# Designs tried in a protein design run: peptides against a protein of PDB entry 4A54. Part 25

Target 1, 94 residues: chain A of PDB entry 4A54
Amino acid sequence: MSVADFYGSNVEVLLNNDSKARGVITNFDSSNSILQLRLANDSTKSIVTKDIKDLRILPKNEIMPKNGTKSPSTNSTKLKSAETYSSKNKWSMD

## One batch from the design tools (peptide; made by RFdiffusion4, then SolubleMPNN)

Design b2_p13_5_s4 (from b2_p13_5, 6 letters changed)
Fold by OpenDDE base, seed 2:
Structure b2_p13_5_s4 (fold): chain B 94 residues (1-94), chain A 13 residues (1-13)
Amino acid sequence: as target 1 above (94 residues)
Amino acid sequence: MLKELEEKLNKES
């Protein structure tokens, strides 16, 4: 797969200086070999590929600390269980 | 450099 196939993936990058960066892959500059990550604070970090020691893709379920966009609490309007009107079939004993 | 990044990404996928 190309680098572009990973755009939008959440990754943790380990740098050669043992620092870590976490973010979403937004772009890759092939001319300069620069990987761009969008961080949790919506800033962009540019990382030179040669400075990358290791990289892991984070599972989608790892809650990036999204900036507190409160997931709109979909007020699950408790659909009041419509009382199943037991249609008492009045068996008219005729 | 591109190839190295692709190899790293593909290894983790």
Scores: peptide ipSAE 0.424, ipTM 0.864, DockQ to the pose 0.848
Fold by OpenDDE base, seed 3:
Structure b2_p13_5_s4 (fold): chain B 94 residues (1-94), chain A 13 residues (1-13)
Amino acid sequence: as target 1 above (94 residues)
Amino acid sequence: MLKELEEKLNKES
């Protein structure tokens, strides 16, 4: 697969200086061999490919800590089961 | 350089 096939993938990059970067692959500059990552704070980090020691693809379920977006509290609207009180109005006529 | 990155990505996938 080409690098472009991995656009939108969440990755952890280990650099030669033993620092780590986590982000989504947004672009690759083939002319300069620069990988662009979007970080959790919406900033962009450019990494020269030669400085990459190791790379792993993170599973989709690893929620990057988005700072401020309150996950919409799924207000579990308890659908109170409308108890259909069958009022048997037994109108006994006499 | 491109091949090395592709190789790393393809190895993890």
Scores: peptide ipSAE 0.424, ipTM 0.864, DockQ to the pose 0.790; fails the geometry check
Fold by OpenDDE base, seed 1:
Structure b2_p13_5_s4 (fold): chain B 94 residues (1-94), chain A 13 residues (1-13)
Amino acid sequence: as target 1 above (94 residues)
Amino acid sequence: MLKELEEKLNKES
């Protein structure tokens, strides 16, 4: 599986300095080898892949602090069908 | 580096 297959996964990252970061995988910059995590406070943390000692995927049932990221309810903007008022321009044939 | 990250992720999946 690619890194992109894990987007949206909640992970705990152990760094080489023994610090830990927990968040949701939001992006991976392949050019710079940077993993981006969204943290519980909605901030983004960038982690250089070489600094990752270990990583675990957290089970879905672990109380993710539901920061209720309201899934943007795709407000189905009802495309108001523009009633094209066909103004029948009655061409008066004189 | 990418491969190593993928290996770590795949190991935990």
Scores: peptide ipSAE 0.421, ipTM 0.864, DockQ to the pose 0.772
Fold by OpenDDE base, seed 4:
Structure b2_p13_5_s4 (fold): chain B 94 residues (1-94), chain A 13 residues (1-13)
Amino acid sequence: as target 1 above (94 residues)
Amino acid sequence: MLKELEEKLNKES
């Protein structure tokens, strides 16, 4: 599978400096080898892939203590159906 | 580099 197949997955990344980052995979820049994670505070962290020691996918059922991080409401972009207001201009010819 | 990341992701999936 490609990296793109894991977009939306919640992951824990272990870096070479033994620091950890947790977030949702949002993007991968193949040109620069940069993995982007959305963190719990809605900030974005960019990680150079060479700095990744290890990675694990977190199970969906790990009750991360919901600190009130609202599940990113999939803002279903309500495609506001462009109500084609067929304004029938009734031209009243007087 | 890409291949290594893909390998890590595929190993955990």
Scores: peptide ipSAE 0.420, ipTM 0.863, DockQ to the pose 0.768

Design b2_p13_6_s1 (from b2_p13_6, 7 letters changed)
Fold by OpenDDE base, seed 5:
Structure b2_p13_6_s1 (fold): chain B 94 residues (1-94), chain A 13 residues (1-13)
Amino acid sequence: as target 1 above (94 residues)
Amino acid sequence: SELEEELSKKLLE
């Protein structure tokens, strides 16, 4: 098992300075001991592992607080199927 | 969790 097995996992990292970072593990540089996270704003954060106090893996269902890019509610615009009422006006030619 | 422990071990290696 390697750190690469956890790529794509959403994690919360508690740092020694008591700050927290949340993101998806995108890379690990073992030579330099650097963990890379992709954050909610699509930026990347590099964390030196010696600065990590604790780490937890977030469950898949935990809505990463997308920074307020409101996922465009696909307003399923219910395309009201314009019922083209083809009212066949039967013009009765009398 | 066990997975967190394993990840932590690997990060600290």
Scores: peptide ipSAE 0.462, ipTM 0.871, DockQ to the pose 0.119
Fold by OpenDDE base, seed 3:
Structure b2_p13_6_s1 (fold): chain B 94 residues (1-94), chain A 13 residues (1-13)
Amino acid sequence: as target 1 above (94 residues)
Amino acid sequence: SELEEELSKKLLE
């Protein structure tokens, strides 16, 4: 299994500075350890993996709002279904 | 979750 198996998955990333980023995994640069996310505004964010404190995979039924008429592409490999999440007051990795 | 664990492992490799 590789990170590429998760391309197209919606994720929420908690960074070391306690900020959060949510987007679709579009690429991973293994040489430089850079995770690329497509955000709701259709922009791209590059995250160095060392800056990641925690992450979660969002359920498929949780659609990321996008500025525009088109939904983000979900060209991902078929993996087993991620668990659904209830409202959490504290960040925890499931 | 198991999938999150696998993804995190791969990101840290």
Scores: peptide ipSAE 0.454, ipTM 0.869, DockQ to the pose 0.075; fails the geometry check
Fold by OpenDDE base, seed 4:
Structure b2_p13_6_s1 (fold): chain B 94 residues (1-94), chain A 13 residues (1-13)
Amino acid sequence: as target 1 above (94 residues)
Amino acid sequence: SELEEELSKKLLE
């Protein structure tokens, strides 16, 4: 699993200075440790991961606060669980 | 949540 699996997800990021940012994950620069969010006003915010204190994934139906403009349409990204499971196949050769 | 934990882990790698 990679950060890219979360692209399109709505998140709330709590920064070390106790400020918050909400947006859709659009990109992650692993080389520079920069998380990019698309905000409700359709602007982008780049956050250095070292400045992140905590984050949460917002429910799909949660309305992002709008700032003077309409929120961009976001496609829901179905997240995969990090857990693995085994399935049993009933195989009949007959 | 588990997903949040995994995301956090990946962001800090």
Scores: peptide ipSAE 0.463, ipTM 0.869, DockQ to the pose 0.074
Fold by OpenDDE base, seed 2:
Structure b2_p13_6_s1 (fold): chain B 94 residues (1-94), chain A 13 residues (1-13)
Amino acid sequence: as target 1 above (94 residues)
Amino acid sequence: SELEEELSKKLLE
């Protein structure tokens, strides 16, 4: 098994600075230890793996937040771009 | 999950 087996997976990454990034794994540079995510706004984010504290794979049925889309919740609020956010909330890795 | 653990291991190798 390699990281490439997880390409296309939607993940949430908790960084050492307690910020979070959510996106689809598009590439991994093993030489430089850089994980690349495609974010909800179709931009890319490169993360140095040493900065990763934890990672979870989001369920397939979980709707990835996108700009301009409605929240899957009943309140129909617009989903914010899920790029990077800071949270000290409970983090659980499956 | 096990998959998350495996991914984490691979990322840190």
Scores: peptide ipSAE 0.467, ipTM 0.871, DockQ to the pose 0.119; fails the geometry check

Design b2_p13_6_s2 (from b2_p13_6, 6 letters changed)
Fold by OpenDDE base, seed 5:
Structure b2_p13_6_s2 (fold): chain B 94 residues (1-94), chain A 13 residues (1-13)
Amino acid sequence: as target 1 above (94 residues)
Amino acid sequence: SELEKELSEKLLK
């Protein structure tokens, strides 16, 4: 099994400096020992593997960084608040 | 997990 078999997996990486990075494995450079993650904001982070203290694979059901699924531009159709014209039917009783 | 172990082994070697 190669690292490439894990491409597309969501992982949480704990670094030696105790910082964490979460992302999808997009690439691994074995010659330079660099793991590339795609982050939630669609940016990429390159991590030198020797800086990795620990790694966990996130289950598929965990909130994947929202791939910029184009939230359907809900055209906020301005629901024109139907101004209920209270027609003051002034029933003037004579 | 075993998968994490495998991945770690591949990354750290």
Scores: peptide ipSAE 0.465, ipTM 0.873, DockQ to the pose 0.105
Fold by OpenDDE base, seed 2:
Structure b2_p13_6_s2 (fold): chain B 94 residues (1-94), chain A 13 residues (1-13)
Amino acid sequence: as target 1 above (94 residues)
Amino acid sequence: SELEKELSEKLLK
């Protein structure tokens, strides 16, 4: 198994500074240890893996960084912009 | 999850 097997997965990354980034894995540069995420606004964020404390794969029922995507909830409303940054202390790994 | 563990290992270790 390689990181590439997780391309397309929606992840939440906890950084060493306790901030969080959320996005879809689009690339991993193994030479430079750079994880690339696509954010909700279709921009990209590059994260040095050295700065990553932990990460989780978001279930499908959570907000995905996909514009125009409807919430998996029963209300079928458009998903709000996915959280790309959080400083909350709550963290849980599956 | 196990997958998260695997991914973490690939990324961080």
Scores: peptide ipSAE 0.463, ipTM 0.871, DockQ to the pose 0.115; fails the geometry check
Fold by OpenDDE base, seed 3:
Structure b2_p13_6_s2 (fold): chain B 94 residues (1-94), chain A 13 residues (1-13)
Amino acid sequence: as target 1 above (94 residues)
Amino acid sequence: SELEKELSEKLLK
């Protein structure tokens, strides 16, 4: 098994400075010991593995919060219930 | 997890 087997996995990395990075593994440079993550904003972060304190693999169902996805403001247009006014056709008998 | 262990072992080597 190689690191490449984990490409596409969503991970959270805890760094030695206690900061965290979350992203998808896109590449690993074994020669330089650099892990590359794609972040939620589609930018790329390179992390030197010696700076990694801990790592966890996130479940597939955790949607990375995309910064800037405006939650579609569901303008709940209250569908005003079309009051079907039953026009009583008064049959005028002539 | 076992997978995290394997990944960590590969990254730290």
Scores: peptide ipSAE 0.463, ipTM 0.872, DockQ to the pose 0.112
Fold by OpenDDE base, seed 4:
Structure b2_p13_6_s2 (fold): chain B 94 residues (1-94), chain A 13 residues (1-13)
Amino acid sequence: as target 1 above (94 residues)
Amino acid sequence: SELEKELSEKLLK
């Protein structure tokens, strides 16, 4: 199993600074250790894995807060279906 | 969960 098997999953990432990011996993750059999330506002957030303190997988129907918050808010929205993204420097062999 | 653990292990290796 690889991180790619989790593409499309909704996750909450707790960072070392105790901030949180919620989004759908769209890509993982293993070479640079960068996790990419699609956020509720359809923007993307790149997170260096060394900054990750904890991670949980969320149900698809859970409300997602905006990035940069420490906890969910009442103004949160649900994420739509995930779209996978590829890094320019990502290499894969078929 | 077990899946969360697996994902974390893959991300942090």
Scores: peptide ipSAE 0.455, ipTM 0.871, DockQ to the pose 0.102

Design b2_p13_6_s3 (from b2_p13_6, 7 letters changed)
Fold by OpenDDE base, seed 1:
Structure b2_p13_6_s3 (fold): chain B 94 residues (1-94), chain A 13 residues (1-13)
Amino acid sequence: as target 1 above (94 residues)
Amino acid sequence: SELEKKLSEKLLK
């Protein structure tokens, strides 16, 4: 298991200074010990892991305060099944 | 949770 397995997870991070950050895990730099979160306003926050006191994973159904940026509604393009109208051209030779 | 613990452990290592 690696931190990458949690990419895309929504988390709340409690820092040693008692401040909190909420966001989606987008990257982890293991060499520099930097956790990157995408915040609700689509900005990026970099957190030094040594500053993390605690972390919780937020449930998917938890309403994050969405700043009014419409998450791109994945328009499920209803693949209209092309009804192949088999026009039986009955060429009646009568 | 156990997942949170695992994630925390990986982040702190």
Scores: peptide ipSAE 0.456, ipTM 0.871, DockQ to the pose 0.133
Fold by OpenDDE base, seed 3:
Structure b2_p13_6_s3 (fold): chain B 94 residues (1-94), chain A 13 residues (1-13)
Amino acid sequence: as target 1 above (94 residues)
Amino acid sequence: SELEKKLSEKLLK
């Protein structure tokens, strides 16, 4: 088994400085010990493995928060209830 | 998990 078997996995990495990075494993440079993650904003982060304190694999159902999904502003157009004005037909008897 | 252990072992070596 190699690190390549985990390509495409979504992971959370805890670094030695207590910061966290979350992304999909896209590459591993074994010669330089560099793990490459694709982040939610589609940018790439390179992490030196010596800086990794802990790592967890996220379940497939955890949707990476896409930065910039504008929640569709449901412009709740208040459907103004069409007041059905009952036109009282005044029957004019001639 | 077992998978996390395997991955960590490969990354730290």
Scores: peptide ipSAE 0.455, ipTM 0.871, DockQ to the pose 0.103
Fold by OpenDDE base, seed 2:
Structure b2_p13_6_s3 (fold): chain B 94 residues (1-94), chain A 13 residues (1-13)
Amino acid sequence: as target 1 above (94 residues)
Amino acid sequence: SELEKKLSEKLLK
């Protein structure tokens, strides 16, 4: 198994600074240890793996990082372009 | 999850 097996997975990454990034895994540079995520606004974010504290794979029923996609909520709001947020809230890894 | 563990191992270890 390789990281490539997880390409296309929607993940939430907890960074060492307690910020979070959410996106779809699009690439992993093993030489430089850089994980690339596609964010909701279709931009890409490169994360050095040494900065990653933990990560979780988001269930399919959770909000996907897709621009213009409606939230899986009752109000059907559009996904906002949120790439990174800081939270001290509970972090649970499956 | 087990998959997350595997992914973490590949990325972080």
Scores: peptide ipSAE 0.457, ipTM 0.871, DockQ to the pose 0.118; fails the geometry check
Fold by OpenDDE base, seed 4:
Formats: C-alpha cells, sequence, structure tokens
Structure b2_p13_6_s3 (fold): chain B 94 residues (1-94), chain A 13 residues (1-13)
C-alpha cells in the first residue's frame, strides 16, 4: 500500500505547532516529503511531513475548517468528496 | 484507525 492509495481521501492534519489543516489528499512527493491537500476553498496547501504531528481520515460529510486553524469553527465549510487529483509532480511510494 | 496508521506510516517513514 502506498500514499497514492489515499488520494482523494479527506484528512485532517495536526501540525507540530498545533495548527490544523483539512483537505483532500491530491499528491505526495516522497522525495521531498511533501503532502499536498486541496482545501475547502479549492486552494492547494503543501505540508512538509516532518511538520505533521498527527493525521486522521475524515468522513465525507465532516465540516472542514480553513487551513491554519487549530479547530473547526462555525464558519467551516463542508468539503465535497474529491477524486484523485494529479499535478505535474505526482509521486507514489510503491 | 488501521487505515490512518497505515497512511501515517507511509507519510512519516
Amino acid sequence: as target 1 above (94 residues)
Amino acid sequence: SELEKKLSEKLLK
């Protein structure tokens, strides 16, 4: 199993600074250890894996806060389930 | 969950 098997999954990433990011996994650069998420506002966030403290897989209907927040808020938006998204720099581990 | 553990293992190795 590789990280690519989780492309399209909704996840919440807890960073070492206790901030959180929620989004759909769109890519993983194994060479540079960078996880890419598509956020609720359709922007893309790249996260260096060494900054990740914890990660959980979210249900499709869970409210997604904006990137950089520590917890969900009432202003959070539900992120629609997304399919796999490939960028020019797609990587796989297996 | 088991899947979360697997994903974490792959991301953090």
Scores: peptide ipSAE 0.450, ipTM 0.870, DockQ to the pose 0.096

Design b2_p13_6_s4 (from b2_p13_6, 8 letters changed)
Fold by OpenDDE base, seed 3:
Structure b2_p13_6_s4 (fold): chain B 94 residues (1-94), chain A 13 residues (1-13)
Amino acid sequence: as target 1 above (94 residues)
Amino acid sequence: SKLEEELSKKLLE
């Protein structure tokens, strides 16, 4: 088993400075010990493995917060209930 | 998890 077997996995990395990074593993440079993550904003972060304190694999169902997907403001256009005005057909008897 | 352990081992090598 190699690190490449985990490419595409979503991970949370805790660094030695207590900061966290979350992203998808896209590459690992074994020669330089550099882990590459793709972040939610589609940028890439390179992390030296010696700076990693802890790592967890996130479940597939955790949607990475996409920055900038404006939740479609469902303009709840209140469908004004079309008041069906029952036009009383006055039958004029002639 | 077992997978996390394996990944950690590989990253530290």
Scores: peptide ipSAE 0.435, ipTM 0.864, DockQ to the pose 0.109
Fold by OpenDDE base, seed 4:
Structure b2_p13_6_s4 (fold): chain B 94 residues (1-94), chain A 13 residues (1-13)
Amino acid sequence: as target 1 above (94 residues)
Amino acid sequence: SKLEEELSKKLLE
């Protein structure tokens, strides 16, 4: 099993500075230890794994905060599972 | 959960 098996999962990440990020796992750069999330506003956030204190997998029906918000609000959006997202510079050989 | 634990382990590898 790899991190890629969790692509598309909704997660809440608690960082070492006690801030939180919520989004869908779209990519993981194992070489640089960077987890990429797609946020409620469809923007992306890159998180260095060393900054992660804790992580939980959210149910699909949980309301997700918009970018810049750490908690759900009346304007929160439910995130759908996303397809895997590759970086522009990702190289693959078929 | 078990899945959360596995994901955490993989992220820390």
Scores: peptide ipSAE 0.435, ipTM 0.864, DockQ to the pose 0.112
Fold by OpenDDE base, seed 2:
Structure b2_p13_6_s4 (fold): chain B 94 residues (1-94), chain A 13 residues (1-13)
Amino acid sequence: as target 1 above (94 residues)
Amino acid sequence: SKLEEELSKKLLE
């Protein structure tokens, strides 16, 4: 199994700074340890794996956060950016 | 989940 097996999966990444990024895995650069996500606005975000605290795979029926949309988290925070949001709510891994 | 664990392992390898 490789990271490529997860291409196309919608994931939520918790970063070491407690911010979250949500997107579809589009690429992984193993040489540089960079995970690439496609965000809701079709932009891409590159994340250094060293900055990743945790990661969960979102169920297919879960809606990707968009600008101005309430976070699916318990805190229901409004997202001002399609890229990342910060919350101190419960993080659970499946 | 197990898949998340596997993905995490691969990302951190």
Scores: peptide ipSAE 0.444, ipTM 0.864, DockQ to the pose 0.117; fails the geometry check
Fold by OpenDDE base, seed 5:
Structure b2_p13_6_s4 (fold): chain B 94 residues (1-94), chain A 13 residues (1-13)
Amino acid sequence: as target 1 above (94 residues)
Amino acid sequence: SKLEEELSKKLLE
């Protein structure tokens, strides 16, 4: 088994400086000991493995921060609040 | 997990 077998896995990496990074494993440079993650904002982060304190694999069902899937711009069709024109039926009783 | 262990081993090799 190689690190490549984990490509595409979502991981949370705890670094020695106690910062955390979450992303998908996209590459590993074994010669330089560099793990590459694709982050939620589609940027990439390179992490030197010796800086890793701990790593966990996130379950598939964990709501990865939705890549900003362009929520379909629901054209908020301004539901024109049908101003219920209360037609003042002025029932003028004569 | 076992997978995490394996991944960690490979990353530290």
Scores: peptide ipSAE 0.436, ipTM 0.864, DockQ to the pose 0.105

Design b2_p13_7_s1 (from b2_p13_7, 6 letters changed)
Fold by OpenDDE base, seed 1:
Structure b2_p13_7_s1 (fold): chain B 94 residues (1-94), chain A 13 residues (1-13)
Amino acid sequence: as target 1 above (94 residues)
Amino acid sequence: MEKEKEFKEALSK
């Protein structure tokens, strides 16, 4: 199993300095052993794996405190199908 | 718990 199998997972990381970080796994640099998390404020935090004391994977149902950035409700503007009134101009050849 | 263990193992590879 690779770290890539966990991309998109929401995790809480406990660091060796007893600080905590919570975010979505977006990337892992295997060459430098750096885990990247996207935080609630849409910023990216890079964590060196050696600094990780512990971690937990958060269940999908745990409401990350959505900073109230309204997911842009894609107003699915129902493209009203322009009823092309095919006015059949019946040219009556009288 | 099992997933966290697997993730930790993946990070150490």
Scores: peptide ipSAE 0.596, ipTM 0.902, DockQ to the pose 0.703
Fold by OpenDDE base, seed 2:
Structure b2_p13_7_s1 (fold): chain B 94 residues (1-94), chain A 13 residues (1-13)
Amino acid sequence: as target 1 above (94 residues)
Amino acid sequence: MEKEKEFKEALSK
């Protein structure tokens, strides 16, 4: 299995600095070991794989937060920007 | 957990 098999998957990445990034896997640079995510605001984040502490693949039924959309759990809250960090997010791997 | 394991393995190749 290759990283390319996961392209298009929604993932949450926990970094070594305990920050989190959530996005869609769009590319992987194997030469430099850089994982690229597209974030909710359509920006891209490049992550060096060595900086990844842990990750989870979000289930398809889990709505990816998008800019300008309401959270499925908090319909009252609009996402003003891409969610790139939340320590309060449930962290679990399947 | 299984998919994450597979993904981590793929990243380490």
Scores: peptide ipSAE 0.589, ipTM 0.901, DockQ to the pose 0.768; fails the geometry check
Fold by OpenDDE base, seed 4:
Structure b2_p13_7_s1 (fold): chain B 94 residues (1-94), chain A 13 residues (1-13)
Amino acid sequence: as target 1 above (94 residues)
Amino acid sequence: MEKEKEFKEALSK
């Protein structure tokens, strides 16, 4: 299995600094170890893989109270939630 | 957990 098999998945990434980023996986640069996420505002965030502490794939049925926004499906490219979450947000692995 | 494990493994390749 390759990273490309997860393109289009909606993920939440926990970084080493305990911040969280949420977005759709759009690309992976294996040479530089950089994961690219498309965020809710359609911008792209590049994350160095060594900065990733953990991640989860967001299920379609995930309901998280985030300023009245709903989490998109795992295969959705449209994000309505904030691209960055605090460490206080619920964290679980599937 | 299965998918996340697979993804982490893929990232390490």
Scores: peptide ipSAE 0.580, ipTM 0.900, DockQ to the pose 0.758; fails the geometry check
Fold by OpenDDE base, seed 3:
Structure b2_p13_7_s1 (fold): chain B 94 residues (1-94), chain A 13 residues (1-13)
Amino acid sequence: as target 1 above (94 residues)
Amino acid sequence: MEKEKEFKEALSK
């Protein structure tokens, strides 16, 4: 299995500095070990894999809010902002 | 949990 098999997946990344990032996996640079996430505001965040402390793959039913896009009215819990934020809540993996 | 394991393994290749 390769990282490409996970393209399009929603992930939450816990970084070594205890900050979190949420986004859709769009690319992986294997030469430089850089994971690219598309954030809720449609910007791209590059993360060096060595800075990743932990990660989880979010269920497909969790919708990431995009700027200006009406999320389909699914009774699904909206994901937190895909932008990097300080961790206040306990980290848990599904 | 299993998918995360597979993803971590993929990242380490």
Scores: peptide ipSAE 0.591, ipTM 0.900, DockQ to the pose 0.725

Design b2_p13_7_s2 (from b2_p13_7, 4 letters changed)
Fold by OpenDDE base, seed 2:
Structure b2_p13_7_s2 (fold): chain B 94 residues (1-94), chain A 13 residues (1-13)
Amino acid sequence: as target 1 above (94 residues)
Amino acid sequence: DELTEQLKEALEK
C-alpha cells in the first residue's frame, strides 16, 4: 500500500509542536518525506513527516474542506469511520 | 484506525 492510496482522504495531523492541521492529502514527496495537505481555505500546507506526531483519518461525516476532492472511491477498504472524535479526547492513531 | 496506521506506516517508509 502506498501513500497515494490515501490521496483525497481527509486527515487531522498532530505535529510535534502540538499544533494541528486538518486537510485533504493531495501529495506526498517521497524524496523529501513531505506530506501535502489542502486546507479548508484551499491553501496548501506542506508537512515534513518527521514533524508528525500523530495522524488520523477523519470520518466522512466530518466537515471536509469544501474543495476536498471527493474521497477517492477508495475501493471497499472499509474506511472504518474513525470513531467520532467525540468520544476519545485522545489523539489515538487507531 | 487501521487506515491511519497504514498511512503512518506508509509515511515512515
Scores: peptide ipSAE 0.172, ipTM 0.738, DockQ to the pose 0.542; fails the geometry check
Fold by OpenDDE base, seed 4:
Structure b2_p13_7_s2 (fold): chain B 94 residues (1-94), chain A 13 residues (1-13)
Amino acid sequence: as target 1 above (94 residues)
Amino acid sequence: DELTEQLKEALEK
């Protein structure tokens, strides 16, 4: 089973401190292990992957954040969205 | 870490 392309997807990130962040994946720095999200207010948040406890892809119809705000948009050529299935690989989004 | 490797596979193709 192939790993799905997360770029441009709406994701929810659960951090080790149990805080959450929601946004669109805009960049990933593999050399430094940094995931960049664009948040609903158009700001960016950089997260070190070692600080991430869990990451899930949000369904297309799910509002970000939960309080009625529209999902952030990214002008990425790799814009995708899918659900994460617990029965599959934890990091897959088939 | 595992997430880094998965993201590399998913985002750097």
Scores: peptide ipSAE 0.410, ipTM 0.857, DockQ to the pose 0.171
Fold by OpenDDE base, seed 3:
Structure b2_p13_7_s2 (fold): chain B 94 residues (1-94), chain A 13 residues (1-13)
Amino acid sequence: as target 1 above (94 residues)
Amino acid sequence: DELTEQLKEALEK
């Protein structure tokens, strides 16, 4: 099955403490389990994946970071966003 | 963790 590369996608991250972060995925450190987001103010935020409760891809009609990258063109596959935030890591690939 | 593996699959393939 083809897996979508969602680098450059605008995402919303729900953390275990119920705070939220929104930004474009700019980097992922698989060795250290760190996801980096570019925020709307052009700053960056690094998040340890263990602190993430849920992650969803935002619709293109939502606000993008000012100097962010364009969402990658994924023609074949989509990431499913979680509809609820009761369970950890509910997002999936289509 | 599970999310790390999912991100590896989604971002590195």
Scores: peptide ipSAE 0.401, ipTM 0.854, DockQ to the pose 0.153
Fold by OpenDDE base, seed 1:
Structure b2_p13_7_s2 (fold): chain B 94 residues (1-94), chain A 13 residues (1-13)
Amino acid sequence: as target 1 above (94 residues)
Amino acid sequence: DELTEQLKEALEK
């Protein structure tokens, strides 16, 4: 997965407080452990990674926030969304 | 890929 493929990915973030956020990954600050999402209303949400319980990449056909962010046509590397709804989302990269 | 790895590391903490 290229950085370009990662940035612009639509994700759903489940927080430890059971709240959910959906948006496009715009930035990640590794030094401060902050994930930045662009939300459907074009606002930016910063999330501390320690508050993240789970993160899933949304398929392109799923209701993307309608704002015309040109998802760069990065080649669909089939991230096999193993729908393992199992609690330990170990992202098994094949 | 570095970003993905960094994100994974951050989420595992």
Scores: peptide ipSAE 0.160, ipTM 0.749, DockQ to the pose 0.145

